# Peptides against a protein of PDB entry 4Z63: the designs that were tried, part 229

Target 1, 334 residues: chain A of PDB entry 4Z63
Amino acid sequence: LCLGMNDLTGNIPEDLFHLKRLNLLGIQENRLSGSLSREIRNLSSLVRLDVSWNLFSGEIPDVFDELPQLKFFLGQTNGFIGGIPKSLANSPSLNLLNLRNNSLSGRLMLNCTAMIALNSLDLGTNRFNGRLPENLPDCKRLKNVNLARNTFHGQVPESFKNFESLSYFSLSNSSLANISSALGILQHCKNLTTLVLTLNFHGEALPDDSSLHFEKLKVLVVANCRLTGSMPRWLSSSNELQLLDLSWNRLTGAIPSWIGDFKALFYLDLSNNSFTGEIPKSLTKLESLTSRNISVNEPSPDFPFFMKRNESARALQYNQIFGFPPTIELGHNN

## One batch from the design tools (peptide; made by RFdiffusion4, then SolubleMPNN)

Design b2_p23_7_s4 (from b2_p23_7, 11 letters changed)
Fold by OpenDDE base, seed 4:
Formats: structure tokens, C-alpha cells, sequence
Structure b2_p23_7_s4 (fold): chain B 334 residues (1-334), chain A 23 residues (1-23)
């Protein structure tokens, strides 16, 4: 049953929960309000539940042990409070959990040893606090993780060295500290292609440790951290780099010539730093900017990016990295 | 532009802090 993108109001009719053979319930993009009924437990055949973009409030009901076929739960952009229910945090069937833009709070706890099918987790823009959960690497299929705009004070856990499934990771605006430790840990994530660390590490030095290596890194976004230092030499070994944003930092020195050696680099933002010297002539040789055939078919994060073109402009949502226009931005350097 | 048509306006200003690209 798909009732999304309407102006439906009130609560879900109780009789809807008698549909024991229902595989898909989509009621997203409505004005449904109140608590999400615990009677969703009666939908024992449910594979997909989409309640996103509504006015739901209260705690998410702890009934997911009665939903053994549930693969997709989308609850983004609601007023949910409390934590992730225990039955949801232990779901062996769940592939995707999206609860972004809610008011969920407390410590983030997932039983990753039970969540054997979880491949995508979006908890961005919540009120989770404390430390990052050390057991996230135990979610052996977890590829996409958005934890942006939470209050995960402290450092990236050492256990994330073992996060082999991790491909797309955002921790933007999460009050993280110690960029040197974070990069030193995350370099061990062999499948990591996208790393977003914007609005963390305020005033720290960007490490220039030549021992750092991100073999499969395609997207690095570390904007608005007030980072000091220079363009990091270790980044030159990330031959698959497609997007680099280091804007709004305090980086100094020359822009190195190796920045033009990235064959796939189509988006470069080094603006609002303190770079000096000449613009590298190698930037004029970027194949991605000269060739019309950018392969648009590469996998991207499940979480969106947001671009703000100026302080007064609305942010533009990009659902795919390849939606970014080919860009070289070197403005506002002194 | 055709590219702007592919860009959804962020309906929720609260999303203007996730995965921000600054210009």
C-alpha cells in the first residue's frame, strides 16, 4: 500500500494493521501525526515501512521482533524521541535504517552481532550523544553510515580499524576531536571511498604523515574545520580521488602540482584558505574536466550532500556525488 | 539550468548541516 506524497492527516487507521499479508506500507510525505502505533506489530509480512516526512512524535514502538521480514525502515523527518528500540537494534532482517532528522537521543546502541543484514544506517541530524559505538564494525555488511549532526564527543574508536564493510562514512558536524587519530584509524577501512568530516576538529593541524594511505578514497570532504597545515602529501597516493573539499580552513603553503595528476578529480574546492604561490599548471590537464564522458555510474553514498553556494542561498541537495558540477574553486586565498 | 532541475531544494533547513559543501 503506497499512500505517499498526499496531504493525509491524523493517525493511521487501526484497521490498516489487520493487513497481515502487507509487504509494503508507504505513507511518506504526508501530515500524519501522533505516535507510531504499536499495532504495526500485526503487519507480520512487512518488508518495507516508509513513514518518512510526517509529523509523527513519541518513541518508536518496540515491536520489530514481530516483523521478521522487515528489510527497510524509513522514518526520516519526523519528531521521534527516545532511543532506537531494542527490537529494532537487534533486527536480523533489517537492511536499511533511516531515522535522519528526528529528535532521537541518548547513547547510540546497536546490537551489530544480531544486525547481520544491515547495510545502510542513516541517523544524521539527531540528538545522540556520548561516544561513537565501538561495535559498529561488528555490523559485517554495513556499507553506508551517516552519523552527521549528532554530539559524538571524543575520538573515532580504535575498533574502526576493522570496519572492512565501510564504504561511505559521514561524521560531519559531530563534535569530533583528534583528526590525526581519526585518519590514522580510518585508513585501515579498505573499502572506504567517501569520507565526510566537515565541521569537526576545530583548529587542529591536518596531518601530513606520509604513512597515511587511503587506497580507494574517491571523496574527501573536510571543510570548515579551521584546520592548520598544508596540503597533505599522503593524499597524492589516493589515485581514484574524484572530489576534494578542504574549503574554509586555515591551510597554508603552495597548492602542489600533484593535484593535477588525479585523472578522476572533477570537483576541487580549496577556497577560503591561506594558500600562496602560483596556481599549478597541472590543473589545466585534469582529464575529467576536458573529457565529456564522466562515468556517472559509480556507486554513491545513500545519504545526500548539501551545497550552499553563498551564505544567503538555500542549500541544494545532491543525492549523488556525480550531481556536482565539475568545479575548481580556489577563491579567497591570501 | 538543467542541473538545477536535478537539485531538490532542501525542504528542511535543519538538513543544512549534514554533509555540507561550502562555497
Amino acid sequence: as target 1 above (334 residues)
Amino acid sequence: SSLEQLLKEVRDPSLEGENLMFR
Scores: peptide ipSAE 0.276, ipTM 0.715, DockQ to the pose 0.371; fails the geometry check
Fold by OpenDDE base, seed 1:
Structure b2_p23_7_s4 (fold): chain B 334 residues (1-334), chain A 23 residues (1-23)
Amino acid sequence: as target 1 above (334 residues)
Amino acid sequence: SSLEQLLKEVRDPSLEGENLMFR
């Protein structure tokens, strides 16, 4: 049953929960309000539940143990409060959990040893507090993780060295500290292609450690951290780099010539730094900017990016990184 | 354009600060 993108109001009719053979319930992009009924437990054949973009409030019901076939739960952009229900945090069937842009709070806890199918987790823009869950690497299929815009104080856990499934990771605006430790840990994530760390590490030094290596890194976004230092030499070994944003930092020195050696680099933002010297001539030879054949069909993060043209402008949501226009931004340097 | 279809205006100001790229 797909009823998304309407002007439906009120609660879900109780009689809908008698549909025991229902595999898909999509009621997204409506004005449905109140609590999400616990009677969703009666939908024992449910594979996909999409309640996103509604006015739901209260706690998410703890009934996911009665939904043994549930693979997809989309609840983004609601007013949900409380924590992740225990039955949801232990779901062995769940592949994707999206609860982005809610009011969920407390410590984030997932039973990753039980969540054997979880491949995508989006909890961005919530009120989770405390430390990052040390056991996230135990979610052996977890590839996409958005934890942005929560209050995860402290450092990236050492256990994330073992996060081999991790491909796309955002921790933007999560009050993280110690960028050197974070990068030193995350370099061990052999499948990591996208790393977003914007609005963390305020005023720290960007490490220029030649021992750092991100073999498969395609997207690095570390904007607006007030980071000091220079363009990091370790980044030159990330030959697959497609997008680099280091804007709104306090980086100094020259832009190195190797920045133009990235054959796939189509988006570069180094604006609002203190870079000096000449613009490398190699930037004028970026094949990705001259070639029409950028494969736009590469896997991207499931989580959105937001671009503001200025501080007062509305952000534009980009669901695909390759949706960014080819860009070289070097403005507002010395 | 295909690019314009990929651009959704952020309807919810509460999304500000998540995975932000600044121009």
Scores: peptide ipSAE 0.321, ipTM 0.756, DockQ to the pose 0.409; fails the geometry check
Fold by OpenDDE base, seed 3:
Structure b2_p23_7_s4 (fold): chain B 334 residues (1-334), chain A 23 residues (1-23)
Amino acid sequence: as target 1 above (334 residues)
Amino acid sequence: SSLEQLLKEVRDPSLEGENLMFR
């Protein structure tokens, strides 16, 4: 049953929960309000539940133990409060959980040893607090993780060295500290292609440790951290780099010539730093900027990016990194 | 999947604070 993208109001009719053979319930993009009914438990054949973009409030009902086939739960852009229900945090069937842009709070706890099918987790823009869950690497299929815009004070857990499944990771604006430790840990994530750390590590030094290596890194966004230091030499070994944003930091020194060696680099933002010297001539030779053949078919994060043209402007949503225009921004340097 | 693509097409203007790139 797909009733999404309408102007439906009120609650879900109770009779809908008698549909025991229902595999897909999509009621997204409506004005449905109130609590999400516990009677969802009656939908025992449910594979997909999409309640996103509504006015739901209260706690998410703890009924996911009665939904043994549920693979997709989409609840983004609601007013949900409380934590992740225990049955949801233990779901062995769940592949994708999207609860971004809610009011969920407390410590983030997932039973990753039980969540054997979880491959995408989006909890961005919530009120989770405390530390990052150390057991996230136990989610052996978890590839896409957005935890941005939460209050995860402290450091990236050492256990994330073992996060082999991790491909796309955003921790932007999560009150993280110790960028040196974070990068030192995350370099062990051999499948990591996208790393977003914007609005963390305020005023720290960007490490220039040549021992750091991100083999498969395609997208690095570490903007608006007020980071000190220079362009990190370790980044030169990330030969697959496509997007680099280090804007709005306090980086100094020259822009190194090796930036022009990134054959796939189509988006570079080093603006609003304190870089000095000449623009490397190698940047004028970036093949990706001259050839239209950016392979549009590369895997992208499941979480969107937002681009502000100006501090006061509305952010433009980009659902795909490849949707960014080829860009070199070097403005507002010394 | 077509579903993942559909999920990516949903524009959330409320997300202006996630994964911000500044120009």
Scores: peptide ipSAE 0.304, ipTM 0.701, DockQ to the pose 0.691; fails the geometry check
Fold by OpenDDE base, seed 5:
Structure b2_p23_7_s4 (fold): chain B 334 residues (1-334), chain A 23 residues (1-23)
Amino acid sequence: as target 1 above (334 residues)
Amino acid sequence: SSLEQLLKEVRDPSLEGENLMFR
């Protein structure tokens, strides 16, 4: 049953929960309000539940132990409060959990040992606090993780060295500290292709450690951190780099010539730094800007990016990184 | 354009602080 993208109001009719053979319930993009009914437990055949973009409030009901077939739960853009229910945090069937843009709070706790099927987690823009959960790497299939815009004080856990499944990771605007430790840990994530660390590490030095290596890194976004230092030499070994944003930092020195050696680099933002010297001639030879149509079929994170054209402009949501126009931004340097 | 199809207007201003690309 798909009733998304309407102007439906009120609560879900109770009789809907008698549909024991229902595999898909989509009621997204409505004005449904009140608590999400615990009677969802009666939908024992449910594979997909989409309640996103509504006015739901209260706690998410702890009934996911009665939903053994549930693979997809989308609850983004609601007013949900409390934590992740225990049954949801222990779901062995769940592949995708999206609860972004809610009011969920407390410590983030998932039983990753039980969540054997979880491959995508989006908890961006919530009120989670405390430390990052050290056991996230125990989610052995977890590929896509958005934890952006929460209050995860402290450092990236050492356990994330073992996060082999991790491919797409955003921790933007999460009050993180110690960029040197974070990069030193995350370099061990052998499948990491997208890393977003914007609005963290305020005023720290960007490490120029030649021992750092991100083999599969395609997307690096570390904007608006007020980072000091220079263009990091370790980045030159990330031969698959497609997008680099280091804008709104305090980086100094020359833009190195090796930046033009990235055959797939189509988006470069180094604006609002203190770079000096000449623009490398190698940038004029970037193959991605001259000859390559960016393949739309390249793997992209499941979490959106937001681009502001100016401080007063509405942010544009980009669902795919490859939706970005080919860009070289070097403005507002010295 | 293919780009326009990938662009969704942010309906919730709260999303503007998540995964921001600055211009």
Scores: peptide ipSAE 0.260, ipTM 0.715, DockQ to the pose 0.411; fails the geometry check

Design b2_p23_8_s1 (from b2_p23_8, 13 letters changed)
Fold by OpenDDE base, seed 2:
Structure b2_p23_8_s1 (fold): chain B 334 residues (1-334), chain A 23 residues (1-23)
Amino acid sequence: as target 1 above (334 residues)
Amino acid sequence: DSSYKLIPEELWDLYQDTGLMFR
């Protein structure tokens, strides 16, 4: 049943929960309000539940133990409060959980040993506090993780050295500290292709440790951290780099010539730093900027990026990074 | 020259409100 993109108001009619054969309930993009009914438990055949972009409030009901086939739960952009219900945090069927842009709070707790099918987790823009959950690497299929815009004070857990499934990781604006430790840990994530750490590590030094290595890194965004130091030499070994944003830091020194050796680099933002010297001639030879036809395998994070023009009030949402025009931003390096 | 800035979705509201990235 798909009733999305309407102006439906009130609660879900209770009679809808008698549809025991319902595989898909999509009621997204409405004005549905109140608590999400516990009677969702009656939808025992449910595979996909989309209640996103509504006015739901209260706690998410703890009924997911009665939904053994549920693979997709989308509840983003609501007013949900409390924590993740225990039954949801233990769901063995769930592949995707999206609860971004809610008011969920407390410590983030997932029983990753039970959540054997979880591959995508989006909990961005919530009120989770405490530390990053140390047991996230126990979610053995977890590939996409957005935890941005929460209050995960402290450091990246040492256990994340074992986060082999991790491919897309956003921790932007989560009050993280110790970038040296974070990078030292995350370099062990062999499948990590996208790393977004913007608005963390305030005023720290960007490590220039030649022992750091991110083999499969395609997207690195570490903007607006007030980071000191220079362009990190370890990054030169990330041969698959497609997007680099180190803008709005306090990086100094020259832009190194090796920045032009990245064959797939189509977006470079080093703006609003303190770089000096000449622009490397190698940047003019970037194949990705000169050839329109580079079929680069696009990293497909489940969390989108936006491209905003400085003069436009509207951002263009890009679900695909390759939709970006080839861009070099070196402005405001004084 | 309209500079394009990449912004993670989660930060969009923050960047709209603060104007930090466009000054």
Scores: peptide ipSAE 0.127, ipTM 0.756, DockQ to the pose 0.112; fails the geometry check
Fold by OpenDDE base, seed 5:
Structure b2_p23_8_s1 (fold): chain B 334 residues (1-334), chain A 23 residues (1-23)
Amino acid sequence: as target 1 above (334 residues)
Amino acid sequence: DSSYKLIPEELWDLYQDTGLMFR
């Protein structure tokens, strides 16, 4: 049953919960309000629940133990409060959990040993506090993780060295500290292709440690951190790099010539830094800018990116990085 | 010059409020 993208108001009719054979309930993009009914438990055949973009409030009901087939729960952009209910945090069937842009609070706790099917987690823009959950790497299929805009404190956990499934990771604006430790840990994530760390590590030095290596890194976004230092030499070994944003930092020195050696680099933003010297001639030879036919196997995070061209324009949403126009931004380096 | 800024969705409001996207 798909009733999304309407102007439906009020609560879900109780009679809807009598649909015991319902596999898909999509009621997204409405004006549904009140608490999400515990009677969802009656939908025992439910595989997909989409209640996103509504006005739901209160706590998420602790009824997910009665939904043994639930693979997809989308609840982003609501007014949910409290924590992740215990039955949801222990769901063995759940593949995707999206609760982005709610008012969820407390410590983030997931029973990753029970959540054997979880592959995508989006909890961005909530009120989670404390530290990043150390057991997150125990979610052995967890590939996509967005935890941006929460109030996490401290450092990336050492346990994340073992986060082998991690491919797409966003921690933007989460009050993280110690970029050297974070990069030193995350380099062990062999499947990491997309790393977004914008608005963290305030005023720290970007490490220029040649021992750092991100073999599969395609997307690196570390903007608006006021980072000091220079273009990091370790990045030159990330031969698959497609997108680099280091804008709005305090990086100094020359833009190195090796930046033009990235065959797949099509988006570069180094704007609003303190770079000096000449623009490397190698940038004019980037194959991605000269050849239209580069089939790039692109990383596709589940969390969207936005590109805005001007103040008056609506931002363009991109779920695919390749959707971005080829770009070189080197402005405001005086 | 059309300055392009790539941001995660969660940062959109913050970048709009700060005007950092267009300075």
Scores: peptide ipSAE 0.024, ipTM 0.633, DockQ to the pose 0.102
Fold by OpenDDE base, seed 3:
Structure b2_p23_8_s1 (fold): chain B 334 residues (1-334), chain A 23 residues (1-23)
Amino acid sequence: as target 1 above (334 residues)
Amino acid sequence: DSSYKLIPEELWDLYQDTGLMFR
């Protein structure tokens, strides 16, 4: 049953929850309000539940133990409060959980040993507090993680050295500290292709440790951290780099010539730093800027990308990284 | 085709959660 993208208001009719053979319920992008009924438990054949982009409020009902086939739960952009229900945090069937842009609070807790199928987690823009859950690497299939814009604090857990499944990771604007430790840990994530750390590590030094190595790194975004230092030498070994944003930092020194050696680099933002010297001539030779054929094998996070060119313009949402226009931003370096 | 969607300005702050924001 797909009723998404309408102007439906009020609550879900209770009779809908009598549809025991229903595999898909999509009621996204409506004006549905009130609590999400506990009677969703009656939908025992449910594989996909999409209630996103509504006006739901209250706590998410703790009925996911009665939904043994549920693979996809999308509840982003609602008014949900409380925590992740225990039955949801223990779901062995769940592949994707998206609860982005809610009012969920408390300590983030997931039973990763039970959540054996979880591959995508989006909890961005919530009110989770405390430390990052150390047991996230126990979610052995967890590939995509957005935890941005939560009230986390402290450092990236040491346990994330073992986060082998991690491919796309955003921790933007989560009050994290110690970028040196974070990078030192995350370099062990051998499948990591996308790393977003914007609005953390306030005023720290960007580490220039040549021992750091991100072999599969395609997307690095560490903007607006007020980071000091220079362009990190370790980044030169990330030969697959496609997108680099280090804007709005306090980086100094020259832009190194090796930045033009990235054959796949199509988006570069080094704006709003204190870089000096000449623009490397190698940047003018970037094949990705001359060829419209950006490599088809771009990382595809389950979360969208956004670009805003100026304060007066609407933000542009991109579904994929390759949707970005080839860009070099070097402005405001003084 | 570069599939982009214009988003309302009021949603911009919400979409900043991905951190993949280019200003």
Scores: peptide ipSAE 0.031, ipTM 0.657, DockQ to the pose 0.378; fails the geometry check
Fold by OpenDDE base, seed 4:
Structure b2_p23_8_s1 (fold): chain B 334 residues (1-334), chain A 23 residues (1-23)
Amino acid sequence: as target 1 above (334 residues)
Amino acid sequence: DSSYKLIPEELWDLYQDTGLMFR
């Protein structure tokens, strides 16, 4: 049943929960309000539940133990409060959990040992506090993780050295500290292609440790951290780099010539730093800026990227990293 | 074709987690 993108109001009719053979319930992009009914438990054949972009409130019902086939739960952009229900945090069937832009709070706890199918987790823009869950690497299929805009004080857990499934990771604006430790840990994530760390590590030094290596890194966004230091030499070994944003830091020194050696680099933002010297001539050799058809069919994260070109313009949401226009931003350097 | 969606300004503030921002 797909009733998304309407102007439906009120709550879900109780009679809908008698549909025991229902595999898909999509009621997204409406004005549905009140609590999400616990009677969802009666939908024993449910594979996909999409209640996103509504006005739901209260706690998410703890009924997911009665939904053994549920693979997709989309609840983003609601007013949900409380924590992740225990049955949801233990779901062996769940592949994707999206609860972005809610009011979920407390410590984030997932039983990753039980969540054997979880591959995408979006909990961005919530009120989770405490530390990052040390057991996230136990979610052996977890590839996409957005935990941005929560209050995860402290450092990236040492256990994330073992996060082999991790490919797309956003921790932007999560009160993280110690960028040196974070990068030192995350370099061990062999499948990491996208790393977003914007609005963390305030005033720290960007490490220039030649021992750091991110072999598969395609997207690095570490903007607005007030980071000190220079362009990190270790980044030059990330030959697959496509998008680099280090804007709004306090980086100094010259822009190195190796920045133009990235064959796939199509978006570069180094604006609002303290870089000096000449613009590297090698930037004119970026194949991605000269070749029309970089159809890089590469896997994108399940979380969106956004671009705002000016203060008066609406932000553009890109569902794919490759949707960004070829860009070089070097403005506001001294 | 870059599939993009225009978002309201209010949502921009909510999605700064992955935002490439011109300021």
Scores: peptide ipSAE 0.019, ipTM 0.610, DockQ to the pose 0.326; fails the geometry check

